# Peptides against a protein of PDB entry 4DOW, part 18

Target 1, 157 residues: chain A of PDB entry 4DOW
Amino acid sequence: TFSWVGRPLPNRKQFQQMYREICMKINDGSEIHIKVGQFVLIQGEDNKKPYVAKLIELFQNGAEVPPKKCARVQWFVRFLEIPVSKRHLLGRSPPAQEIFWYDCSDWDNKINVETIIGPVQVVALAPEEVIPVDQKSEETLFVKLSWNKKDFAPLPP

## One batch from the design tools (peptide; aimed at target 1 I42 E45 E81 T115)

Design b2_p16_1_s1 (made by RFdiffusion4, then SolubleMPNN; from b2_p16_1, 9 letters changed)
Fold by OpenDDE base, seed 3:
Formats: sequence, C-alpha cells, structure tokens
Structure b2_p16_1_s1 (fold): chain B 157 residues (1-157), chain A 16 residues (1-16)
Amino acid sequence: as target 1 above (157 residues)
Amino acid sequence: SELEKKRKELFESSFK
C-alpha cells in the first residue's frame, strides 16, 4: 500500500498533485518513507533483477481514470541490460554492483509507484575510485558512468 | 506497458 506523505507541493500542472514523499506499507505492517531524490528498485521481469531508478518526481496523475500515484524517474541500467555487442566498450569487467546512468530519452520515465519494491543505496564514484566488491549481497550499488546506447561516458555533473 | 516493453527488449537483446 502506498500513500502520500505531507501536503501537495506547489506546481502548475493542471491534473497533477506533486508530493515530496510517499509511504510504502510493507507486508509486516512496517512503513518505509521514500522521498524525491532517493533511489529505488522497480519490479522487473519475472526472475530478473529489479530495475534501478532515481526518483525525480512524485505525483498523483488526475488525468488518469482512476487517478494513479506515479513517479518520474531517472533510469539506471545494469551491465546485463547492455547489449552484448556493446559491452566491450566499457573496457573492463564491472563488478555486479555497478550500474550506469541511462542517458537516453527513448524510455518512458513515468512509473506507477506500485512497481516500487523498495529503496536502494546508490553511490556515485569517480573513475579512479574502487568499487568495493561485496561478496554478500547487493545492498549498495555504484555508478561511475553513463550509458547512451552508443557508448559509456563520464557521469553528468 | 510501453516502458516495460522497451526495457525488456533491451535486456533480451543483451543476451543475443
């Protein structure tokens, strides 16, 4: 269950009520609050790792019937989402925890908040910084580069 | 959704 936290933010979009924070109620009854600017895991395909995204906006879309709780996101891609034919462009074998800033406009960046699995920690690193390889789990993901479907590039400022 | 479709296509193509 998802519910808005706080009052709507000022905005000039006719059919949208924007929010800073949303509350996710988990099965055990506990609550997780997720804010704009945080990173989240998004439900992916069956038996596949979740998508990774940064929340840019949280809004209720009144143009839909019924109204939907939505988010606009900045997508990240996992290395395995990169076509095999292009992976060599990275020039190295990335650790499992590395993700890439998706720098393309061909994907829709609007999601239903119901697809959010939960928050995740994403840490931006400089190219020279070493990604700590965690043999245990993917509790933290790391990003050094962007991917624009053609090549890898340094992260945008 | 269209989003899922596009992401799925990219992911599947990564294994080809």
Scores: peptide ipSAE 0.179, ipTM 0.784, DockQ to the pose 0.107
OpenDDE base, seeds 1, 2, 4, 5: peptide ipSAE 0.174, 0.165, 0.143, 0.151; ipTM 0.796, 0.775, 0.763, 0.766

Design b2_p16_1_s2 (made by RFdiffusion4, then SolubleMPNN; from b2_p16_1, 7 letters changed)
Fold by OpenDDE base, seed 5:
Structure b2_p16_1_s2 (fold): chain B 157 residues (1-157), chain A 16 residues (1-16)
Amino acid sequence: as target 1 above (157 residues)
Amino acid sequence: SELEEKRKKLFSSSFL
């Protein structure tokens, strides 16, 4: 179950009420608060690793009946989501913790909030920095590069 | 799912 936290933010978009924070109730009755700017895991198909995204906007879509709780996201891509024919362009075998910033101007970056599994930690690294692969940081994901459907590039500022 | 369809469209490659 998802519910808005706080009052709607002032905005000019018709049929969209924007929020800064959403509350996710989990099975044990506890609550997790997720804010704009945080990183989240998003449910994929069965036996598929969750998608990774950064929350850009949280909004209620009033154009639908009933209104839906939605989010606008910046997508990340896992290495195995890169086309097989292009994976060699990385020039190395990435660790499982590495993800890539999706760098394309796609208009459809909206999701339903019910697809959110929970928060995740994403750390940006310089290309020369070593990704720490230890038990303490196994849940942390790291990003060094972007992917634009054609090639890898340095991470945008 | 709707999400999977969106992802397929967004991350589709012209090389495929």
Scores: peptide ipSAE 0.326, ipTM 0.823, DockQ to the pose 0.077
OpenDDE base, seeds 1, 2, 3, 4: peptide ipSAE 0.317, 0.311, 0.312, 0.309; ipTM 0.820, 0.801, 0.803, 0.802

Design b2_p16_1_s3 (made by RFdiffusion4, then SolubleMPNN; from b2_p16_1, 10 letters changed)
Fold by OpenDDE base, seed 1:
Structure b2_p16_1_s3 (fold): chain B 157 residues (1-157), chain A 16 residues (1-16)
Amino acid sequence: as target 1 above (157 residues)
Amino acid sequence: SELEKRRKELFSSSFK
């Protein structure tokens, strides 16, 4: 179950009420609060790792009937989501904890909040920094580069 | 799901 936290933020978009925070109630009755700007895991295909995204907006979409709780996100891409023919452009085998900032304007950035599994830690690193690969725990993800469907590049400023 | 379909189309999702 998802519910809004706090009062709506002012905006000029018709039929949309924006929020800064949402509450996720999980099966044991505990609550997890997620805010705009945080990173989340999003439900992927069966037997596959979840998607990774940064929350940009949280909003109630009143244009739909009934209204839906939605989010706009900045997508990250896992290495194995990149076409096989392009993976060699990275020039290395990335660790499992590395993700890539999707740097295109063609993405569908809208999701239903019901697809959110929970929060996740994402840390930006400089290209020369070593990703601390932990065999015991891969809870923290790391991003060094962007992917624009053509090549890898340094992270956007 | 609809999201899975869209992600597959956009990113050629093949990871597991």
Scores: peptide ipSAE 0.313, ipTM 0.789, DockQ to the pose 0.154
OpenDDE base, seeds 2, 3, 4, 5: peptide ipSAE 0.308, 0.184, 0.114, 0.179; ipTM 0.788, 0.776, 0.734, 0.772; seed 5 fails the geometry check

Design b2_p16_1_s4 (made by RFdiffusion4, then SolubleMPNN; from b2_p16_1, 8 letters changed)
Fold by OpenDDE base, seed 5:
Structure b2_p16_1_s4 (fold): chain B 157 residues (1-157), chain A 16 residues (1-16)
Amino acid sequence: as target 1 above (157 residues)
Amino acid sequence: SELYEKYKKLFESTFL
């Protein structure tokens, strides 16, 4: 169950009411609050592994009947989501915790909030920084580069 | 919570 937290934000978009925060209620009664700017795991298609995304906007789409609770996201990709023929372009074998900023517009960046599995921590690093894969950071993902379906590149400033 | 455990397991299987 998802519900809006707080008052709607000022917005010029017709049929869209924007929010800063949404509450995800779990069966045991506990609640998880997710805010714009946080990172989340999104359900994969048909038992596929989850996607990683940064929440850019939270909004209710009033153009739909019934209205839908939605989010706009910035996608990230896992190394194994990159085509096999292109993986060599990285020039190294990344740790499992490394993800890449998806720098393409071919993916729909609007999701239903019901597809959110839960929050995840993502830390941006400079290319020369070592990914600290230890006990303290075992639940943290790291991003150094972007992927635009053609090549890897430094993260956008 | 049960959901947290499922989430944790999913995370571990995906990224660890």
Scores: peptide ipSAE 0.336, ipTM 0.851, DockQ to the pose 0.034
OpenDDE base, seeds 1, 2, 3, 4: peptide ipSAE 0.161, 0.172, 0.288, 0.258; ipTM 0.772, 0.786, 0.833, 0.824

Design b2_p16_2 (made by RFdiffusion4)
Pose (drawn by RFdiffusion4):
Structure b2_p16_2 (pose): chain A 157 residues (1-157), chain P 16 residues (1-16)
Amino acid sequence: as target 1 above (157 residues)
Amino acid sequence: LQEEIDKLVEAWEKAE
């Protein structure tokens, strides 16, 4: 379950209250803070890996009744979310830990916070950097490129 | 929660 942490950010959008941070309680019993700018795993279909997204906004949406806690995200896509016909354009076999900045506005970016599984560490690498492959049996995901429905391209600014 | 998951999946499919 989720709760807001502290006061809302200075108001921007009508009927919404924005927050920098959200508190998530687990059945391990502890509390975890997830902040705007951090990444989350978002529950998709049961037979697939979670979506990955960067939190760009956290908000209480008064336009829904009853009101809900929501997030706007920048999507990332997994390699399997890229059309099979386009996968060769990468020119290599990406590891499972590599993900892609999704640079397209077609897919809506608003989610209910209850779809959040939890935070995930996502790291930007230069194209020539190698993914560890180091230990921790890492839960970290790495991003080198964006995908725009047409081609793989550099990470945007 | 399931309704939100379905909406998210449908939004993805439509976008693609």

Design b2_p16_2_s1 (made by RFdiffusion4, then SolubleMPNN; from b2_p16_2, 10 letters changed)
Fold by OpenDDE base, seed 1:
Structure b2_p16_2_s1 (fold): chain B 157 residues (1-157), chain A 16 residues (1-16)
Amino acid sequence: as target 1 above (157 residues)
Amino acid sequence: VEEDIKELEEKFKKAL
């Protein structure tokens, strides 16, 4: 179950109310609060790892009947989501913790909040910084580069 | 179902 936290933000969009935070309630009564700007895991296809995304907007879409709780996201891609024929362009074998900023607009960046599995920690690194692969950082993902379906590039500012 | 989602979250955070 998902519910809005706090009051809606000022917004001129006719059918949308924007929020800073949403609450995900779990069966045992515990609650997970997720805010704009945080990173989340999004439910993938069956037998596939979740997608990774940064929350850009949280909004209720009143244009739908009934209204839907939605988010706009910046997508990230895992190395294994990149076509096999293009993986060599990276020039290295990335650690499992590395993800890439998806620099394309062809993928719908609007999601239903019910597809959110939970929060995840993502850290941006400069190209010269080493990705730690020890037990200490096992739950953290790292991003250095973008992927635009043609090539890898430096991470956007 | 919600508990299963939480379990999945923890699993994939650690099983990278």
Scores: peptide ipSAE 0.186, ipTM 0.807, DockQ to the pose 0.051
OpenDDE base, seeds 2, 3, 4, 5: peptide ipSAE 0.177, 0.160, 0.178, 0.165; ipTM 0.810, 0.775, 0.803, 0.796; seed 2 fails the geometry check

Design b2_p16_2_s3 (made by RFdiffusion4, then SolubleMPNN; from b2_p16_2, 9 letters changed)
Fold by OpenDDE base, seed 1:
Order: structure tokens, then sequence, then C-alpha cells
Structure b2_p16_2_s3 (fold): chain B 157 residues (1-157), chain A 16 residues (1-16)
């Protein structure tokens, strides 16, 4: 179950009310609050790993009947989501904790909040920084590069 | 609450 936290933000969009925070109530009765700017796991297709995304906007879409709680996201991709024929362009075998900024507009960046599984920690690194592989870092994903379906590039500012 | 979130994140990351 998802519910809005706080008052709507000022917005001029005709059928949308924007929010900073949403509450996710999980099966044990506890509540998790997720804010704009945080990273989340999104439910993948059957037998697929969850997608990783950064929350850009949280909004209620009043153009739909009934209104739906939605989010706009910046997608990230896993190395295994990149076509096999293009993976060699990275020039290295990435650790399991590395993800890539998806720099394309062909993916729908609007989601229903009910597809959110939970929050995740994502840290941006410079190319020179080493991704830690120890146990204390297993809870964190790391991003250094973008992927635009053609090649890898430095992470956008 | 913050500790619960960290635990949740850890569990999901281990599954990735």
Amino acid sequence: as target 1 above (157 residues)
Amino acid sequence: VEEDIKKLEENFKKAL
C-alpha cells in the first residue's frame, strides 16, 4: 500500500499533483518512506532481476480514471541488460555492483508506484575510483558511466 | 526506521 506524505508541491500541470515523499507499507506492518532523489528497485519481468531507477518526480495523475500514483524516473541498466554484442565496448568485466546511467529517451520513464519494490543505495564514482567488493559495500550499487545503446561514456554531471 | 531501511537495502542488494 502506497500513500502520499505531506502537502502537494506547487504545480501548474493541469491534471497532476506533485509530492516530495511517499509512504510504502509493507507486509509486516512497518512503513518505509521514499523521497524524490532517492533510488529504488522496480519490479522486473518474470524471472528477471529488478530494474534500478532514480526518482525524479512523484505525482498523482488525475488525467486517469481513477487517479493513479505515479513516478518519473531516471533509468539505470545492469551490464547483463546490455546486448551481448556491445558488452565488449566496456573493455573490462564490471563487478556485480556496477550499474550504468541509461542515456536514452526510448524507454518510458513513467511508472506506477506499485511497481516499486523498495529503496536502494546508489553512489556515483569517478572513473579513477575503485568499486569496493567487500561485505560492507554489498548493500550499495555504484555508477561510473552512461550507456546510450551505442557506447559507454563518462557519467553525466 | 533508518536501520530498517538499511536492512531492506542490504537484502535487495544481496539478491542482485
Scores: peptide ipSAE 0.221, ipTM 0.824, DockQ to the pose 0.036
OpenDDE base, seeds 2, 3, 4, 5: peptide ipSAE 0.101, 0.213, 0.204, 0.173; ipTM 0.694, 0.830, 0.832, 0.817; seed 2 fails the geometry check

Design b2_p16_2_s4 (made by RFdiffusion4, then SolubleMPNN; from b2_p16_2, 10 letters changed)
Fold by OpenDDE base, seed 1:
Structure b2_p16_2_s4 (fold): chain B 157 residues (1-157), chain A 16 residues (1-16)
Amino acid sequence: as target 1 above (157 residues)
Amino acid sequence: VKEDIKELEERFKKAL
């Protein structure tokens, strides 16, 4: 179960109420709170790893009947989601913890909040910084570069 | 899904 936390934020978008935070109630009765600006795992297709995304907006879409709890996200992509023919452009074999900022608009960035699995830690690194590959950082993802379907580039500012 | 969402989250974090 998902419920809004706090009062709606002022906005001028018709049929949309924006929020700062959402609460996910899980089966044991405990609650997980997720805020705009945090990173989340999104449910993938069958037999697929979850997607990684940064929450940009949380909103209730009143244009739908009934209203839907939604989010707008910035997508990240895993190395294995990049076409095989393009992977060589990275020039290295990335560790499993590395993800890439998806710098394209062709992928729908609106999701239903029901697809959110939970929060995840994502840390931005400079290109020369070493990604820690140990048990302490096992649950943390790292991003150094963007991917725009043509090439890799430095992270957006 | 009967699995605890928090448990699922932890499992997926480690699998990435």
Scores: peptide ipSAE 0.121, ipTM 0.739, DockQ to the pose 0.050
OpenDDE base, seeds 2, 3, 4, 5: peptide ipSAE 0.110, 0.120, 0.101, 0.098; ipTM 0.753, 0.766, 0.742, 0.756

Design b2_p16_3 (made by RFdiffusion4)
Pose (drawn by RFdiffusion4):
Parts: structure tokens; sequence; C-alpha cells
Structure b2_p16_3 (pose): chain A 157 residues (1-157), chain P 16 residues (1-16)
């Protein structure tokens, strides 16, 4: 379950209250803070890996009744979310830990916070950097490229 | 929660 932490940010959009942070309680019993700018795993279909997204906004949406806690995200896509016909354009076999900045506006970016599984560490690497492959049997995901429905390209600014 | 998941999956499929 989720609760807001502290006061809302200075108001921007009508009928919405924005927060820098959200508190998530687990059945391990503890509390975890997830902040705007951090990454989350978002529950998708039961037979697939979670979506990955960067939190760009956290908000209480008064336009829904009853009101809900929501997030706007920047999507990332997994390799399997890229059309099979386009995968060769990468020119290599990406590891499972590599993900792609989704640079397209077609898919809506608003989610209910209840779809959040939890935070995930996502790291930007230069194209020539190698993914560890280190230990921690890492839960970290790495991003080198964006995908725009057409081609792989550099990470935006 | 399941309804929200379904909406998210539907929106993604429509965006394709």
Amino acid sequence: as target 1 above (157 residues)
Amino acid sequence: LQEEIEKLVEEKKEAE
C-alpha cells in the first residue's frame, strides 16, 4: 500500500497534487521511499517481465473519483518489446539486463501507483561500456540506447 | 488492480 510523503509540490495542474516522493509498504513490513527520477518495475501481464519506467511525476489525481495515486513515466522497453523484424537493427544480442529508452509519444505515460512492483536501479552506460556481468547477480538494468519505433539511437539529453 | 493492468496492456497494444 502507498502513502504520500509530506507536502505536495507547488501546484502545476488543476485537480492534481504533485509529490516528489511516495512511500511504499511491503509485506516484509518495511517502508520504502520511491522518488520522482527513480525507476520502477511496473506489473504487466502475468507471463512477462515487468515494464520498466522512469518516474517523471507522482500525483494525486482529483479527476478520477474516487481519487487515485498516479505516476507519469518515461517508458523503457525491453528487447522483446521491439518488433522482431526490427531487432537486427541493433546489430548485436543485448543481455537481459539491457533495456532501451523508449523515445515515442504514442503510448500513454500515466499509471496507477498500485501497478508499481517496486524500485529498480537503472544505469546509463556509454555505448562502448560493457555491462557487468559483474556479481551481486545484479538486479540492475542498463540503458545505452533509445528505440523510436524505427531505429536504435543515442540517449536523449 | 487487474483492471488497471489490463488497461495498461490495452493502451500499449493500441500504441503499436

Design b2_p16_3_s1 (made by RFdiffusion4, then SolubleMPNN; from b2_p16_3, 8 letters changed)
Fold by OpenDDE base, seed 4:
Structure b2_p16_3_s1 (fold): chain B 157 residues (1-157), chain A 16 residues (1-16)
Amino acid sequence: as target 1 above (157 residues)
Amino acid sequence: VKEDIEKLEKRFKEAL
């Protein structure tokens, strides 16, 4: 179950109400609050790892009947999601914790909040920074580069 | 009906 937290933000878009925060109620009855700007795991296909995304907007879409709770996201991709023929362009073997900023517009960036599994920690690093490989960082994902279907590049500013 | 978040997080970690 998902519910909005707080009052809607001022906006000029018809049929949309913007929010900063949403509450996710999980099976044990506890609640998790997720805010714009945080990173989340999105339900993937069967037998596949969840997708990783950054929340850009939280909004209720009044154009649908009934109105739907939605999010606009910035997608990330895993190394194994990149075509095999292009993986060599990275020039190194990335650790399992590394993800890449998806710099392409071909993916729909609007999701239903029901597909959100939960929050995840994502840390941006400079290219020269080493990705920690220890037990403390096991639950953290790291991003150094973007992927635009053609090549890897430094992160957007 | 939604899968428990802790279970999902565990699967996520093990899948890394």
Scores: peptide ipSAE 0.070, ipTM 0.724, DockQ to the pose 0.052
OpenDDE base, seeds 1, 2, 3, 5: peptide ipSAE 0.057, 0.063, 0.050, 0.066; ipTM 0.715, 0.734, 0.716, 0.735

Design b2_p16_3_s2 (made by RFdiffusion4, then SolubleMPNN; from b2_p16_3, 9 letters changed)
Fold by OpenDDE base, seed 4:
Structure b2_p16_3_s2 (fold): chain B 157 residues (1-157), chain A 16 residues (1-16)
Amino acid sequence: as target 1 above (157 residues)
Amino acid sequence: VKEDIKKLEERFKKAL
C-alpha cells in the first residue's frame, strides 16, 4: 500500500498533484518513507535483478481513471544490462556494485509507484576514486560514469 | 506480491 505524505506542492500542470514524499506500507505493517531525490529498486522481470532508479518527481496522475500514484525517475543500468559487444568499451572489469547513469531517452521514465521495491543507497564517485570492497559497502551501489548506448562518459554535472 | 518483492530485494542485496 502506498499513500502520499504531506500536502501537494504548488504546480501548474493540469491533472497532476506533486508530492515530496510517499509512504510504503509493507507486509509486517511497518512503513517506509521515500522522498524525491532518493534512490530506489524497481521490480524487474522474472528471475532478474531489480532496476535501479533515482526519484525525480512523485505525482498523482489525474489523467488516468482511476487516478494513479506515479513517479518520474532517472534510470541506471548495471554492467550486465549493457550489450556484451559493448562491454569492452569500459576498459576494465567493474565490481558488482558499480552501476551507470543511463543517458538515453528511449526508456519511459514514468513508473507506477507500486513497482517500487524499496530504497537503496547509491553513491556518486569521481573517476579516480576507488570503489570500496568491504562488508560495510556490501549493500551500496556506486556510479562513476554514464552510458548512452554508444560509449561511457563522465557523469553529468 | 509484497512478499515476493521483499524476496527479490534481499536477493539483489546479497548478490552485490
Scores: peptide ipSAE 0.107, ipTM 0.752, DockQ to the pose 0.055
OpenDDE base, seeds 1, 2, 3, 5: peptide ipSAE 0.132, 0.077, 0.092, 0.106; ipTM 0.759, 0.760, 0.768, 0.775; seeds 1, 2 fail the geometry check

Design b2_p16_3_s3 (made by RFdiffusion4, then SolubleMPNN; from b2_p16_3, 10 letters changed)
Fold by OpenDDE base, seed 5:
Structure b2_p16_3_s3 (fold): chain B 157 residues (1-157), chain A 16 residues (1-16)
Amino acid sequence: as target 1 above (157 residues)
Amino acid sequence: VKKDIEELEERFKKAL
């Protein structure tokens, strides 16, 4: 169950009420609050790993009947989501915790909030920084580069 | 019905 937290933000988008925060009620009755700007795991297709995304907007889509709670996201991709024929362009074997900023608009960046599995920690690193591989950072994902379906590029500082 | 978030996160972690 998802519910909006707070009142709608001022906006001029037709049929959209914008919000800063949403509450996710999980099975045990506890609640997780997720805000714009946080990173989340999105349900993947059958037997696929969850997708990683940054929440850009939270909005109720009034153009649908009934209105849907939606989000706009910035997608990330894991190395194994990149086509095999292009992986060599990285020039290295990345650790499992590395993800890449998806710098392409061909993916639909609108999701239903019900596809959100939960929050995840994503840390941006400079290319020269070493990705920590320890017990404390086991659940943390790291991003150094973007992927635009053609090549990898450093993230803006 | 949403699955347990901890279970899903753990599954994700194991998939890494």
Scores: peptide ipSAE 0.152, ipTM 0.787, DockQ to the pose 0.053
OpenDDE base, seeds 1, 2, 3, 4: peptide ipSAE 0.120, 0.143, 0.127, 0.131; ipTM 0.764, 0.784, 0.777, 0.777; seed 2 fails the geometry check

Design b2_p16_3_s4 (made by RFdiffusion4, then SolubleMPNN; from b2_p16_3, 6 letters changed)
Fold by OpenDDE base, seed 4:
Structure b2_p16_3_s4 (fold): chain B 157 residues (1-157), chain A 16 residues (1-16)
Amino acid sequence: as target 1 above (157 residues)
Amino acid sequence: VEEDIKKLEERKKEAE
């Protein structure tokens, strides 16, 4: 169950109400609050790892009947989502914790909030920084590069 | 939710 937290933010879109925060109630009755700017896991198909995204906007889409709670996101991709024929372009074998900033506009960046599994920690690193490998700690994902379907590149500013 | 997942998988599917 998802519910808005706080009052709608000012915006010019006539059929959309924007919010800063959403509350996700999980099975045990506890609540998790997720805010714009945080990173989340998005549900995929069975036997697939969830997708990773950064929340850019939270909004209720009043143009739909009934209104739907939606989010605009910046997508990230896992290494295994890179085409097999192009993985060599990275020039190294990445750790499982590494993800890549998706630098293309061909994917719809609007999602239904009901596809959100939960929050996840994503840390941006410089290319020379080493990704910490600690299986005893909670999973943290790391991003160093972007992927634009052609090659890997430094992260956007 | 199933429809949303299906749509997402279709859009994120790579040819290679």
Scores: peptide ipSAE 0.120, ipTM 0.806, DockQ to the pose 0.557
OpenDDE base, seeds 1, 2, 3, 5: peptide ipSAE 0.114, 0.114, 0.112, 0.114; ipTM 0.794, 0.792, 0.793, 0.796; seed 3 fails the geometry check

Design b2_p16_4 (made by RFdiffusion4)
Pose (drawn by RFdiffusion4):
Structure b2_p16_4 (pose): chain A 157 residues (1-157), chain P 16 residues (1-16)
Amino acid sequence: as target 1 above (157 residues)
Amino acid sequence: FYEEKAEERDRALAKY
């Protein structure tokens, strides 16, 4: 379950209250803070890996009744979310930990916070950097490229 | 392709 932390940010959009942070309680019993700018795993279909997204806004949406806690995200896509016909354009076999900045506006970016599984560490690497492959049997995901429905390209600014 | 994926995504998100 989720609760807002502290006061809302200075108002921007009508019928919405924005927050820098959201508190998530687990059945491990503890509390975890997830902030705008951090990354989350988002529950998709039961037979697939979670979606990965960067939190770009957290908000209480008064336009829904009853009101809901929502997030706007920047999507990332997994390799399997890229059309099979386009995968060769990468020119390599990406590891499972590598993900892609999704640079397209066609998919809506609003989610209910209840779809959030939890935070995930996502790291930007230069194209020539190698993914560890280190230990921690890492839960970290790495991003080198964006995908725009047409081609792989550099990470935007 | 992405239209189908959008539908899958929307169905999965609608559960919440």

Design b2_p16_4_s1 (made by RFdiffusion4, then SolubleMPNN; from b2_p16_4, 10 letters changed)
Fold by OpenDDE base, seed 4:
Structure b2_p16_4_s1 (fold): chain B 157 residues (1-157), chain A 16 residues (1-16)
Amino acid sequence: as target 1 above (157 residues)
Amino acid sequence: WFEKLKKEREKALSKF
């Protein structure tokens, strides 16, 4: 169950009410608050790891009946989501914790909040910095590069 | 956005 936290933000978009925060109530009755700017895991397909995204906007879409609770996101991609024929362009075997900033607009960046599994920690690193892969670091994802479907590139400043 | 991500590094790495 998802519910808005606080009052809607001032905006002039017809049929859309924007929010800063949403409350996710999980099966045991506990609540997790997720805010704009945080990173989340999105439900994937069978036998696939969840997608990773940064929340850009939280909004209620009044153009739909009934109104839908939605989010606009910046996508990240896991290494295994990159086509096999392109993986060699990285020039190394990345650890499982590495993700890549998806620098393309071909993916729809609007999601239903009900697809959110929960929050996740994402840390940006310089290319020369080592990704820690110990037992305590398994919950954290790391990003060094962007992927634009053609090649990998350093993150913008 | 990237600067914000980088600032979280210190906090994250302290957990390792």
Scores: peptide ipSAE 0.084, ipTM 0.742, DockQ to the pose 0.024
OpenDDE base, seeds 1, 2, 3, 5: peptide ipSAE 0.075, 0.073, 0.083, 0.076; ipTM 0.724, 0.724, 0.735, 0.731

Design b2_p16_4_s2 (made by RFdiffusion4, then SolubleMPNN; from b2_p16_4, 9 letters changed)
Fold by OpenDDE base, seed 5:
Structure b2_p16_4_s2 (fold): chain B 157 residues (1-157), chain A 16 residues (1-16)
Amino acid sequence: as target 1 above (157 residues)
Amino acid sequence: WEEELKERRKKALSKF
């Protein structure tokens, strides 16, 4: 169950109420609050790892009937989401915790909030920084590069 | 593959 937290933010969009925060209520009754700017895991394909995204906007889409609770996101991609034929372009075998900023606009970046599994920590690193790999857990994801379907590129400092 | 991935993502998200 998802519910808005706080009052709508001022905006000029006719059919959209914008929000800063949403509350996710899970099975045991506990609540998780997620805000714009945070990173989330989004439901993926069956038997596959969830997608990773940064929340850019939270809004209710009043143009739909019934109105939908939605988010706009910046997508990340996992290494295994990159085509096999292009993975060699990275020039290294990344740790499982590394993700890549998806630098294309061809993907729909609007999601239903019901697809959100929960929050996740994403840390941006410089290319020369070492990703700490812990066998105990891979809760934190790291991003160094962008992927634009053609090649990898450093993130702007 | 890119287009296939896009469609898979769309399909996965359409479950909700």
Scores: peptide ipSAE 0.230, ipTM 0.821, DockQ to the pose 0.836
OpenDDE base, seeds 1, 2, 3, 4: peptide ipSAE 0.071, 0.118, 0.072, 0.083; ipTM 0.689, 0.759, 0.689, 0.710

Design b2_p16_4_s3 (made by RFdiffusion4, then SolubleMPNN; from b2_p16_4, 9 letters changed)
Fold by OpenDDE base, seed 3:
Structure b2_p16_4_s3 (fold): chain B 157 residues (1-157), chain A 16 residues (1-16)
Amino acid sequence: as target 1 above (157 residues)
Amino acid sequence: WFEELKKEREKALSKF
């Protein structure tokens, strides 16, 4: 279950109350607080790894009946989500921990918060930095490049 | 856009 934390933020959008933080109650009764700006795992299709996203906005959509708790996100893409015909453009076989900043607007960036699995750590690296694949970083995802459906590109400074 | 990514980098690298 999900519940808002704190008071709504100032917002001009009709029917949309904006929030900074949401609380996720998991099965064992513990609570996880997730804030705007953090990275999360989003439920994907069956037998596929979760999607990765950065939370941009948290809002209640009062235009829907009943109202929905929603988020706007910046998507990341896993290598295996990239079309097979384009993967060669990377020029290397990335480790499983590598993800890419999705630089396109074709994906719907609005999600229901109920699809959030939990938080995840995402770390930006320079091209020359090695992605550590060890026990200490097994849960951490790393990003070096963006993907815009045409090619890979370095992240901006 | 990448401020949080930079912060996480520092945190992650400090664990090594």
Scores: peptide ipSAE 0.143, ipTM 0.775, DockQ to the pose 0.024
OpenDDE base, seeds 1, 2, 4, 5: peptide ipSAE 0.131, 0.134, 0.132, 0.122; ipTM 0.770, 0.778, 0.777, 0.763

